# Designs tried in a protein design run: peptides against a protein of PDB entry 3V4L. Part 200

Target 1, 386 residues: chain A of PDB entry 3V4L
Amino acid sequence: GQPLAKDKVALLIGNMSYWEHPKLKAPLVDVYELTNLLRQLDFKVVSLLDLTEYEMCNAVDEFLLLLDKGVYGLLYYAGHGYENFGNSFMVPVDAPNPYRSENCLCVQNILKLMQEKETGLNVFLLDMCRKRNDYDDTIPILDALKVTANIVFGYATCQGAEAFEIQHSGLANGIFMKFLKDRLLEDKKITVLLDEVAEDMGKCHLTKGRQALEIRSSLSEKRALTDPVQGAPCSAEALVRNLQWAKAHELPESMCLKFQCGVHIQLGFAAEFSNVMIIYTSIVHKPPEIIMCDAYVTDFPLDLDIDPKHANKGTPEETGSYLVSKDLPKHCLYTRLSSLQKLKEHLIFTVCLSYQYSGLEDTVEEKQEVNVGKPLIAKLDMHRGL

## One batch from the design tools (peptide; made by RFdiffusion4, then SolubleMPNN)

Design b2_p21_2_s3 (from b2_p21_2, 14 letters changed)
Fold by OpenDDE base, seed 2:
Structure b2_p21_2_s3 (fold): chain B 386 residues (1-386), chain A 21 residues (1-21)
Amino acid sequence: as target 1 above (386 residues)
Amino acid sequence: EEFEVVSFSSDEDREVIKYKK
């Protein structure tokens, strides 16, 4: 019969905004495009941008809680990385310069933990450089991996080589994602799909002799990303997994705020990623005696590190949100919360209405506090160890 | 059209290849 997945879960990490290293651009678009494709494949996708070491460890731990016997696990990483002695290291955004294995996440350690879950398929897609880090002489003593015939690595590049992005018109895509996205929905064994992606990438004149896809697989079965999920959650564990994922993707409900002056504001929320949310405000009713009015959001929790200069923009693009702008209502003020993983408390903020009456020169302000609870990934308390 | 192919290298001297279409 056709293979069935007990469930399908993906963790996608895109690191771009490094503190001590050169910034990347491609991970933004690549994580977003891959998220949308994997959702069409009935994956439960957690998508995270710009994680610290501690946040990456917690994201992996939460991902491992979603894994169980016969579940398909997919880990995608785009960012800085290295390979020492056949071990792949993902570099967090807070990694020092130079970084070492103690500052980074070892993919083979994650694989070991996934094998303990008795997963049906383990897919790693690593869009990072595979050069040796000469500042790290540590030979990780990894425990022997179990012999499971269900592992697939898709490396964006060969051992000792670099991965590349194409930058055009302020956006970027990884070379790997550029070719992967065109085939990802095909009903093919995952190793066959990746081999076709390797052939397509091999025709690319831009990276010829610089980047080539490497496939490492033990996969003995015909398993595809298109394999159907087993029907209604038959186990308590499957129900818990579904509830945990749903919690991490719950948006606040849209609100209608009414001010004493008779102005009505619509407050809405949109997810860009599991840790990135757009807040938008619009004036839905204005009394005729009010000539001008604007609705600003302010007083965010300090943990979110929101610069007021980047809040309350007239377009989503001015916030740095280029991807979800098509799905957002027009004629709003937009604010991007890019670090929801850092939220320790409830998201409480102020909506400030500034307005002017006809024939009065003085601007009047009214304020309302809004509590939206813990949005998206903030429900997982990824800070439990600080 | 101008586009750049940029390495994911963490090195300060990372490869940047400029193309003109």
Scores: peptide ipSAE 0.444, ipTM 0.911, DockQ to the pose 0.848
Fold by OpenDDE base, seed 3:
Structure b2_p21_2_s3 (fold): chain B 386 residues (1-386), chain A 21 residues (1-21)
Amino acid sequence: as target 1 above (386 residues)
Amino acid sequence: EEFEVVSFSSDEDREVIKYKK
């Protein structure tokens, strides 16, 4: 019979805005494109950008809570990384220069923890360099992995080599993601799919002799990312998993704010990633005596590090939101919250209406405080260990 | 059109290859 997954869960991490290292661009688009593809494959996807070491550890812990017996687990990472002695290390955005294994997440440690969950399939897609880090002489003594015969690694590059991105018109894609996305929806054994991606990458003249996909697999069964999820959640654990994932993806409801002057504002929310939300405001009703009015958002929690210079933009693109701009309403003011994982409290902010009456030179302001609770990933309280 | 192929290396001297289409 066709293999069934009990469920399918993916964690996607894209690190680009490094503090002490060269910035990347591809992880933004690559995490977004992969998120949309995996959602079409009925994966529960958590997508996170620009995580610190602590935030990455918590994201992995929350991902492991979504894993159980016969669940398909997929981890994707795009960012800086290295490989020492066959161990892959993902570099957080706050990693020092130079970084060491103590500042990084070991993928093989995550694999060990996934094997303890008795998962049906473990897929790792690693879009990072595999060069040795000469500043890290630590030989990790890893415990022997269990023989589960359900592991697949897709490395964007071969051992000792680099991964690359293609930068064009201010956007970038990783070369691995460029070829992976064209195959990912195919109903094929995951190792066969990745072998076809390796052949397609091998035809790329840009990376010939620089980057080559490596597949490392113990997968003894014909399992595919297209394998259907087993029907109704039959266990209490499956219900808890579904609720936990839904909690991490709940947007605030759109609000209609009414001001004393008679102006009505629509306040709306859109998810770009599990930790990135766009707030947008629009004037939906204006009394004729008001000649001009604008609705600004301000007074955000300090934990979000929102620069007011980047808030209240006339386009989503001016906020740095190039991916979801087509799905957003037009003629709004837009604000991008890119660090929702840092939110310890409820998202409380002020909507400030600035307006002018016909025949009055003075601008009038009205303010309304809005509490939208904990949006998206902020509901998981990723900071509970501090 | 100009495009760049950029390494994911963390090295300050990371490979940047400029192409013209």
Scores: peptide ipSAE 0.444, ipTM 0.911, DockQ to the pose 0.857
Fold by OpenDDE base, seed 5:
Structure b2_p21_2_s3 (fold): chain B 386 residues (1-386), chain A 21 residues (1-21)
Amino acid sequence: as target 1 above (386 residues)
Amino acid sequence: EEFEVVSFSSDEDREVIKYKK
């Protein structure tokens, strides 16, 4: 019969805003596009941007908790990376210069832990450089991997080579993602799909002789990303997994705030990523006696590191949100929360209404505190242990 | 239109290739 996945889980990490290394651009669009495609494939997708070492470790640990016997696991990474002695290292945004294996996540260690879960398929998509790091002379003593036939690596480049992005009009895409996205929905064995992506990328004149896709696979079975999920979750563990994932993707409900002056504000929320949320405010009712009226969000938790200069923008694009702007209501003020993984407590903030009455020179302010609980990834408490 | 192909290298001197259409 057609193979069935017990469930499908994906972790996508895009690191761009490095502290001590050159910034990338492609991971933003690539994680977003891949998230939307994997959701169409019935994957439970956690999408995370700009993770520290600690946050990456916790994201991987939470991902591994979602894995079980016969589950399809997909890990995508876009960012800086290196390969020493056939071990792939993903570089966190807080990695020092130079970075070493102790500052990085070893993909083969993650693979070992995935093999312990008896997963039905393990897919690693690594959009990073595979050059040797000469500053890291450590030979990782990897424990012996189990002999399993359900592993697929799609490396964006060959050993000792670089991965590339195409930058155009302020946006960028990785070369690998550019070709992967066109085929990802095809009902093909994953190794056949990746081989077709490799052929398509091989026709690209931009990266000819610089980047070539490498496929490493032990996959003896015909498994595809299109393989249907088995019906109703039969185990308590599967129910818990589904509930945990659903919680990590639950947005706050839209709110209608009523001020004493009779102004009504709509407060809404949109997810860009699992750790990135847009807050938007709009005036839905204004008494005729009020001539000017603005509604600002302020007093965010310090853990989110929100610069007020980047809050309350007239467009989503002014916040750095280019991807979800089409799905957002127009004529709002927009604020982008890009670090929800840092949120230790409930998201409490203030809606400040500034207004002027007809015939009064002075502006009046009213404030209302809003508690929206733990939005999105903040429900997983990825900060557990800080 | 101008576009750039940029390496994911962490090196400060990473390859940047400029193209003009």
Scores: peptide ipSAE 0.436, ipTM 0.907, DockQ to the pose 0.859
Fold by OpenDDE base, seed 4:
Structure b2_p21_2_s3 (fold): chain B 386 residues (1-386), chain A 21 residues (1-21)
Amino acid sequence: as target 1 above (386 residues)
Amino acid sequence: EEFEVVSFSSDEDREVIKYKK
């Protein structure tokens, strides 16, 4: 019979906004496109941008809690990285220059922990460089991996080589994701699918002799990303997993705010990623005596590092949101919260209505505090140790 | 159309290849 997955879970990490290293662009689009494809494949997807070392560790720990016997686990990473002694290291955004193994996450350590969960399939998709880091002389003492015959690595590049992105019109895609996305929905054994992606990449004149996909696998069964999820969750652990994932993806409910002047504001929320939310405000009712009114969001928790210069924009794109703008309501003010993992408390902020009456030059302000609880990934309390 | 192919390298001198179509 066709293999069944007990469940399918993916963690996607895209690191771009490095503090001490060159910024990347492709991880934004690549994580977004891969998220949408994996959702069509019935994966439970956690998608995270710009994680610190501590945040990456916690994201991996939460991902491992979603894994169990016969679950398909997929880890995707796009960012800076290196390979020393056949160990792959993912570089957090707060990594020092130079970075070392103690500042980075070892993929083979994650694989060990996934093997302890008795997963049905372990897929690693690593869109990073695989050059040696000459500043890291540490030989990681890794425990011996179990023989599970359910492991697939798709490396965007070969050992000692670089991965590349294509930048066009201010957007970028990784070369790997450019070809992977065209095949990811195919009902094929995952190694066969990746071999076809490797052949398609091999036809790319841009990266010929610079980047080539490497597949490293120990996969004894015909497993595909298209493999159906086993029916209704029959175990307590499967129910807990479903609840934990649902908790991490719950948006705040849309709110209708009523001001004393008789203006009504719709406050809405959209997820761009598991740690990135767009807030939008719209005027849904205005008394005729009010000629102008705007609804601004302000007074966000300091932990979110919200630059007021990028808040309350007339377009999603002006906030730095280029991907979800088609799905958002038009004619709003938009604010992008890009670091929801940093939220220690409830998301409390102020909606400020600024308005003008007909025949008065003075602007009037009314304010309402809004508590939306812990949105999306903030419900996991990824900062409980900081 | 102009596009760039940029390395994921963390090196400051990372390869940037400019193409014109």
Scores: peptide ipSAE 0.432, ipTM 0.905, DockQ to the pose 0.850

Design b2_p21_2_s4 (from b2_p21_2, 13 letters changed)
Fold by OpenDDE base, seed 4:
Structure b2_p21_2_s4 (fold): chain B 386 residues (1-386), chain A 21 residues (1-21)
Amino acid sequence: as target 1 above (386 residues)
Amino acid sequence: EKFEVVSYSPDKDRTVIEYEK
C-alpha cells in the first residue's frame, strides 16, 4: 500500500537580517513559497524569519515536540551556514563575526533528536553554504546516529561549495528554491523528486559550475511529501500535537472599535509568517461632521523593536511586506510586526484616532488600548528562559 | 545582463556576475 504519515510537520527558518554578516533577501520569498506548497501537501508548517541563536534553539525544541512515531518531519533552512567535518551548522542572525559552532545550530544534533522520536521520515532541506569555517576548530562529538533508513538531506550545494541567491531589482527565490518549488507537489519518492530538481539546476547556465544540488539519503521506503496523513488523530499525543500547532497559528480576532466621536474602526490581523503579523486599520464609519480621520497603532511592547517609521503605512509594501499584499484588504493603514517570537507578554498596543471636525482647524485625538493576547508563535513562549 | 550574486558564506562580499545573453 501507499505509505501513510501519522502526521506531517515542517519547520522553516529563513535568516536574512544578520547583525555582523551580509544581509540576504531570498530566504523571505523561499520560506513564504515553501510554506504555501507544504500547506497544500497537508503539512503543519511553522515558518520563522530572522531568529537569534536562542530563538532557533527554542524553535527546534517546539518542532521536536510536534514529532512522534511515524510523523514526517521536514526542516528547511535558508541563510548563512557552514560545514565542518561533515556537520552542518545553521548561522543565527545574532552570530558574532567570526562565528563558531557554539554560536550555531548543528543539523546532525537535530537529526539525532528526530530519530529519538521514531519519525516516519526526516527531510532536511539546507539552503546554506557548505564551506569549512576556518575560525571554528571545534570537533563536535556527535553521538552515533541510529540506523533508521528514513533520512533525506537536500543540500542546495556540494560539500565545500557555496549556495547563492541572485539579487535582481525585485523579489526572487534563492537558486535552490527556484527549482524545488516547481517539483515539490509531484507524487514521487522524495529522493527521486530531488534528483529531478538537481537535473533542472544542472541545466541552468546561471548555476552551472557554481552550485549543484547534493542529495544524501538513507531511505529504504518509497516515501513522498504527497503521502496522505493517517485519518483522525487517534492518540492523545496526536491531539496534543494538533492543539499545539493550532495554538501557534491562531490569529487575533478582528475587532470593531467605537470611538466617542462616533467613528468606527475595523482592526484586522494577517499572518505573513508564524512570527510575522500585519495589523491593519480601516475607517468603517465616519460621522459627516468629521472631515478627516486616521487610525494609527502605537505604544507597542518594547521587545518587538518596532520602528515607528515603518508603522501605519498606506501600503503593505511600505512596511516591508511584499508577499501577502494581494490577500490584504485595501485602503487601510498597515503595520508589520516581524519579531513576534520576542513577545514575552500579551500584545497590548494603542489605537489612536486623529480626526478633524468640519470648520475647526484643530485635530482631536481619542485613544483605546487593545489587548490581543499572544498572537501566532508568541503563544509558545519561546523566550521563557531569557 | 548583470546580476548581483550573494553567497550564503559570510566571508564573501557580493559579486556582480555578467552573463552574456
Scores: peptide ipSAE 0.275, ipTM 0.764, DockQ to the pose 0.614
Fold by OpenDDE base, seed 1:
Structure b2_p21_2_s4 (fold): chain B 386 residues (1-386), chain A 21 residues (1-21)
Amino acid sequence: as target 1 above (386 residues)
Amino acid sequence: EKFEVVSYSPDKDRTVIEYEK
């Protein structure tokens, strides 16, 4: 019969906004597109951008809590990285310069922990460099991996080589995702799918002799990302997993705010990623005596590090949201909250209505405090250890 | 066409690759 997954869970991490290292762009697009593809494959996807070391550790720990016997686990990482002694290191955004293994997440340690969960399939898609870091001579003492014939690594590049993005005018995929996305939905054994991706990359004149996909697999069974999820959650653990994932993706409900002047504002929320939310405000009713009015959001929790200069934009794109802009209502003011993982408390903020009456020169302001609880990934309390 | 190619190696500067069309 066709193999069944008990469930399918993916953690996607895209690191771009490095503090001490070159900033990337492609991970934004790659994580977004891969999220949409994996959702079509019935994966529970947690998508996270710009994680610190601590936040990456917590994201991995939460991902491991979603894994269980016969669950398919997929880890995707796009960002800076290196490989020493056959160990792959994902570089967090707060990594120092130079970075060392102590500042980075070892993928083989994550694999060990996934093997302890008795997963049905372990897929690693690593869109990172595999060049040696000469500043780190530390050999991770990895315990001997269990012989589980269910592991697949897709490396964006070969051993000792670099992975690249091509920065042009606009947003583009990284080289690996550009080819992976075209095949990811195919009902093929995951190693066969990745071999076809490798052939497609090898035919591209841009990548030829610069970047080549490497596949490392022990997968003895015909497992595919298209394998159906086994029916209704039969275990308490499966129910907990479904609830935990649902909690991490719960948006605040849209609100209708009424101001004393008779202006009505719609406040709406959209998820770009599990840790990135767009807030949008629109004027839904304006009394005729009010000639101008705008609804600004302000007074965000300090933990979110919201620059007011990037808030309350006339377009989603001006906030740095290029991907979900088509799905957003038009004629709003938009604010992008890009670090919801940092939120320790409820998301409380102020909606400020600025308005002018016909024949009055002075602008009037009314304010309303809004509490939307913990949105999206903020419900997982990823900061419990600090 | 000039393409800026960014390595996912933090130790490398951005490389501009000129592709002759």
Scores: peptide ipSAE 0.278, ipTM 0.764, DockQ to the pose 0.649
Fold by OpenDDE base, seed 3:
Structure b2_p21_2_s4 (fold): chain B 386 residues (1-386), chain A 21 residues (1-21)
Amino acid sequence: as target 1 above (386 residues)
Amino acid sequence: EKFEVVSYSPDKDRTVIEYEK
């Protein structure tokens, strides 16, 4: 019979905004496009950008809580990385220069923990370098992995080689995702799908002799990313998993704010990633005596590090939101919250209406505080270990 | 065309790789 997944869960991490290392661009596009593809494959996807070491550890722990017997687990990482002695290390955005294994997440440790969950399939897609880090002489003594015969690694490059992005004037995929996205929806055994991606990458003149996909697998069954999820959640654990994932993806409801002057504001929310939300404001009603009015958002929690210079933009693109801009309403003011994982409290902020009456030179302000609770990933309390 | 190619190895500065067309 066709293999069934009990459920399908993916964690996607894209690190770009490194503190002490070269900034990347492709992980933004790669995580976004892969999220949309995996959602079409009925994966529960957590998508996170620009995580610190602590935030990456917590994201992995929350991902492991979504895993259980016969669940398909997929981990994707795009960012800086290295490989020492066959162990793959993902580099957090706060990693020092030079970085060591103590500052990084070991993928093989995550695999060990996934094997303890008795998962149906473990897929790792690693868009990072596999060059040795000469500043890290740590030989991790990993415990012997269980023989589960359900493991697939897709490395964006060969052992000891580098992975690259090509920075053009626009947004572009990394090299690995550029080829992976064209095949990902195919109903094929995951190792066959990745072999076709390797062939497509091998035909590219840009990658030839520089970057080649490596497949490392122990997969005894014909498992595919297209494998259907087993029907109704029959277990209490499956219900808990569904609720936990839904909690991490709940947007605030759109609000209609009414000001004393008679102006009505629509306040709306859109998810770009599990930790990135766009707030938008629009004037939906204006009394005729008011000639000009704007609705600004301000007074955000300090934990979000929101620069007011990047808030309240006339376009989503001016906030750095290039991917979801087509799905947003037009003629708003837009603010991008890119660090929702840092939110310890409820998202409370002020909507400030600035307006002018016909025949009065003075600008009037009205303010309304808004509490939208914990949006998206902020509901998981990823900071509970501090 | 000159493309700025960024390695995912943080030990390397931004290498401008000239791709000959």
Scores: peptide ipSAE 0.280, ipTM 0.759, DockQ to the pose 0.618
Fold by OpenDDE base, seed 2:
Structure b2_p21_2_s4 (fold): chain B 386 residues (1-386), chain A 21 residues (1-21)
Amino acid sequence: as target 1 above (386 residues)
Amino acid sequence: EKFEVVSYSPDKDRTVIEYEK
């Protein structure tokens, strides 16, 4: 019969805004596009941007809680990385310069933990460099992996080689995602799909002789990303997994705020990623005696590190949100919360209405506090060890 | 056409790759 997945879960990490290393751009687009494709494949997707070492460890731990016997697990990483002695290291945004294995996440350690979950399929898609880090002489003593015939690595580049993004006048994919996205929905064995992606990349004049896809697989069965999920959650564990994922993707409900002056504001929320949310405000009713009015959001929790200069923009793009702007309502003020993983408390903020009456020169202000609880990934308390 | 290529290796400076069309 056709293979069935007990469930399908993906963790996608895109690191770009490095503190001590060159900033990247493509991981934003790559994580977003891959999220949308994997959702069409009935994956439960956790998508995270710009994680510290500690935040990456917690994201992996939460991902491992979603894994169980016969579940398909997919880990995608785009960012800086290296490979020492066949061990792949993902570099967090807070990694020092130079970094070592102690500052990074070892993919083979994650694989070991996934094998302990008795997963049905383990897919790693690593859009990072595989160059040796000469500043790290540590030989990780990894425990022997179990012999499971269900592992697939898709490396964006060959061993000892570099992976690249091409920066030009717009948002572009990384080289790997550019080819992967065109085939990802095909009903093919995952190793066959990746081999076709490797052929497409090899035909490209931009990548020829610079970057080539490497596939490492033990996959003995015909398993595809298109494999159907086993029907209604039959186990308590499957129900817990579904609830845990749903909890991490719950948006605040849209609200209508009414001010004493008679102005009504619509407050809405949109997810860009599991840790990135857009807040938008719009004036839905204005009394005729009010000539001008604006609704600003302010007084965010300090943990979110919100610069007021980047808040309350007339377009989503001015906030740095280029991907979800098509799905957002027009004629709002927009604020992007890019670090929801850092939220320790409830998201409490102020909506400030500034307005002017006809024939009065003085601007009047009214304020309302809003509590929206813990949005999206903030519900997982990814800070439990700080 | 000039493309700026950024390596996912932190030890590498940004390289401008010229592609002749």
Scores: peptide ipSAE 0.282, ipTM 0.765, DockQ to the pose 0.623

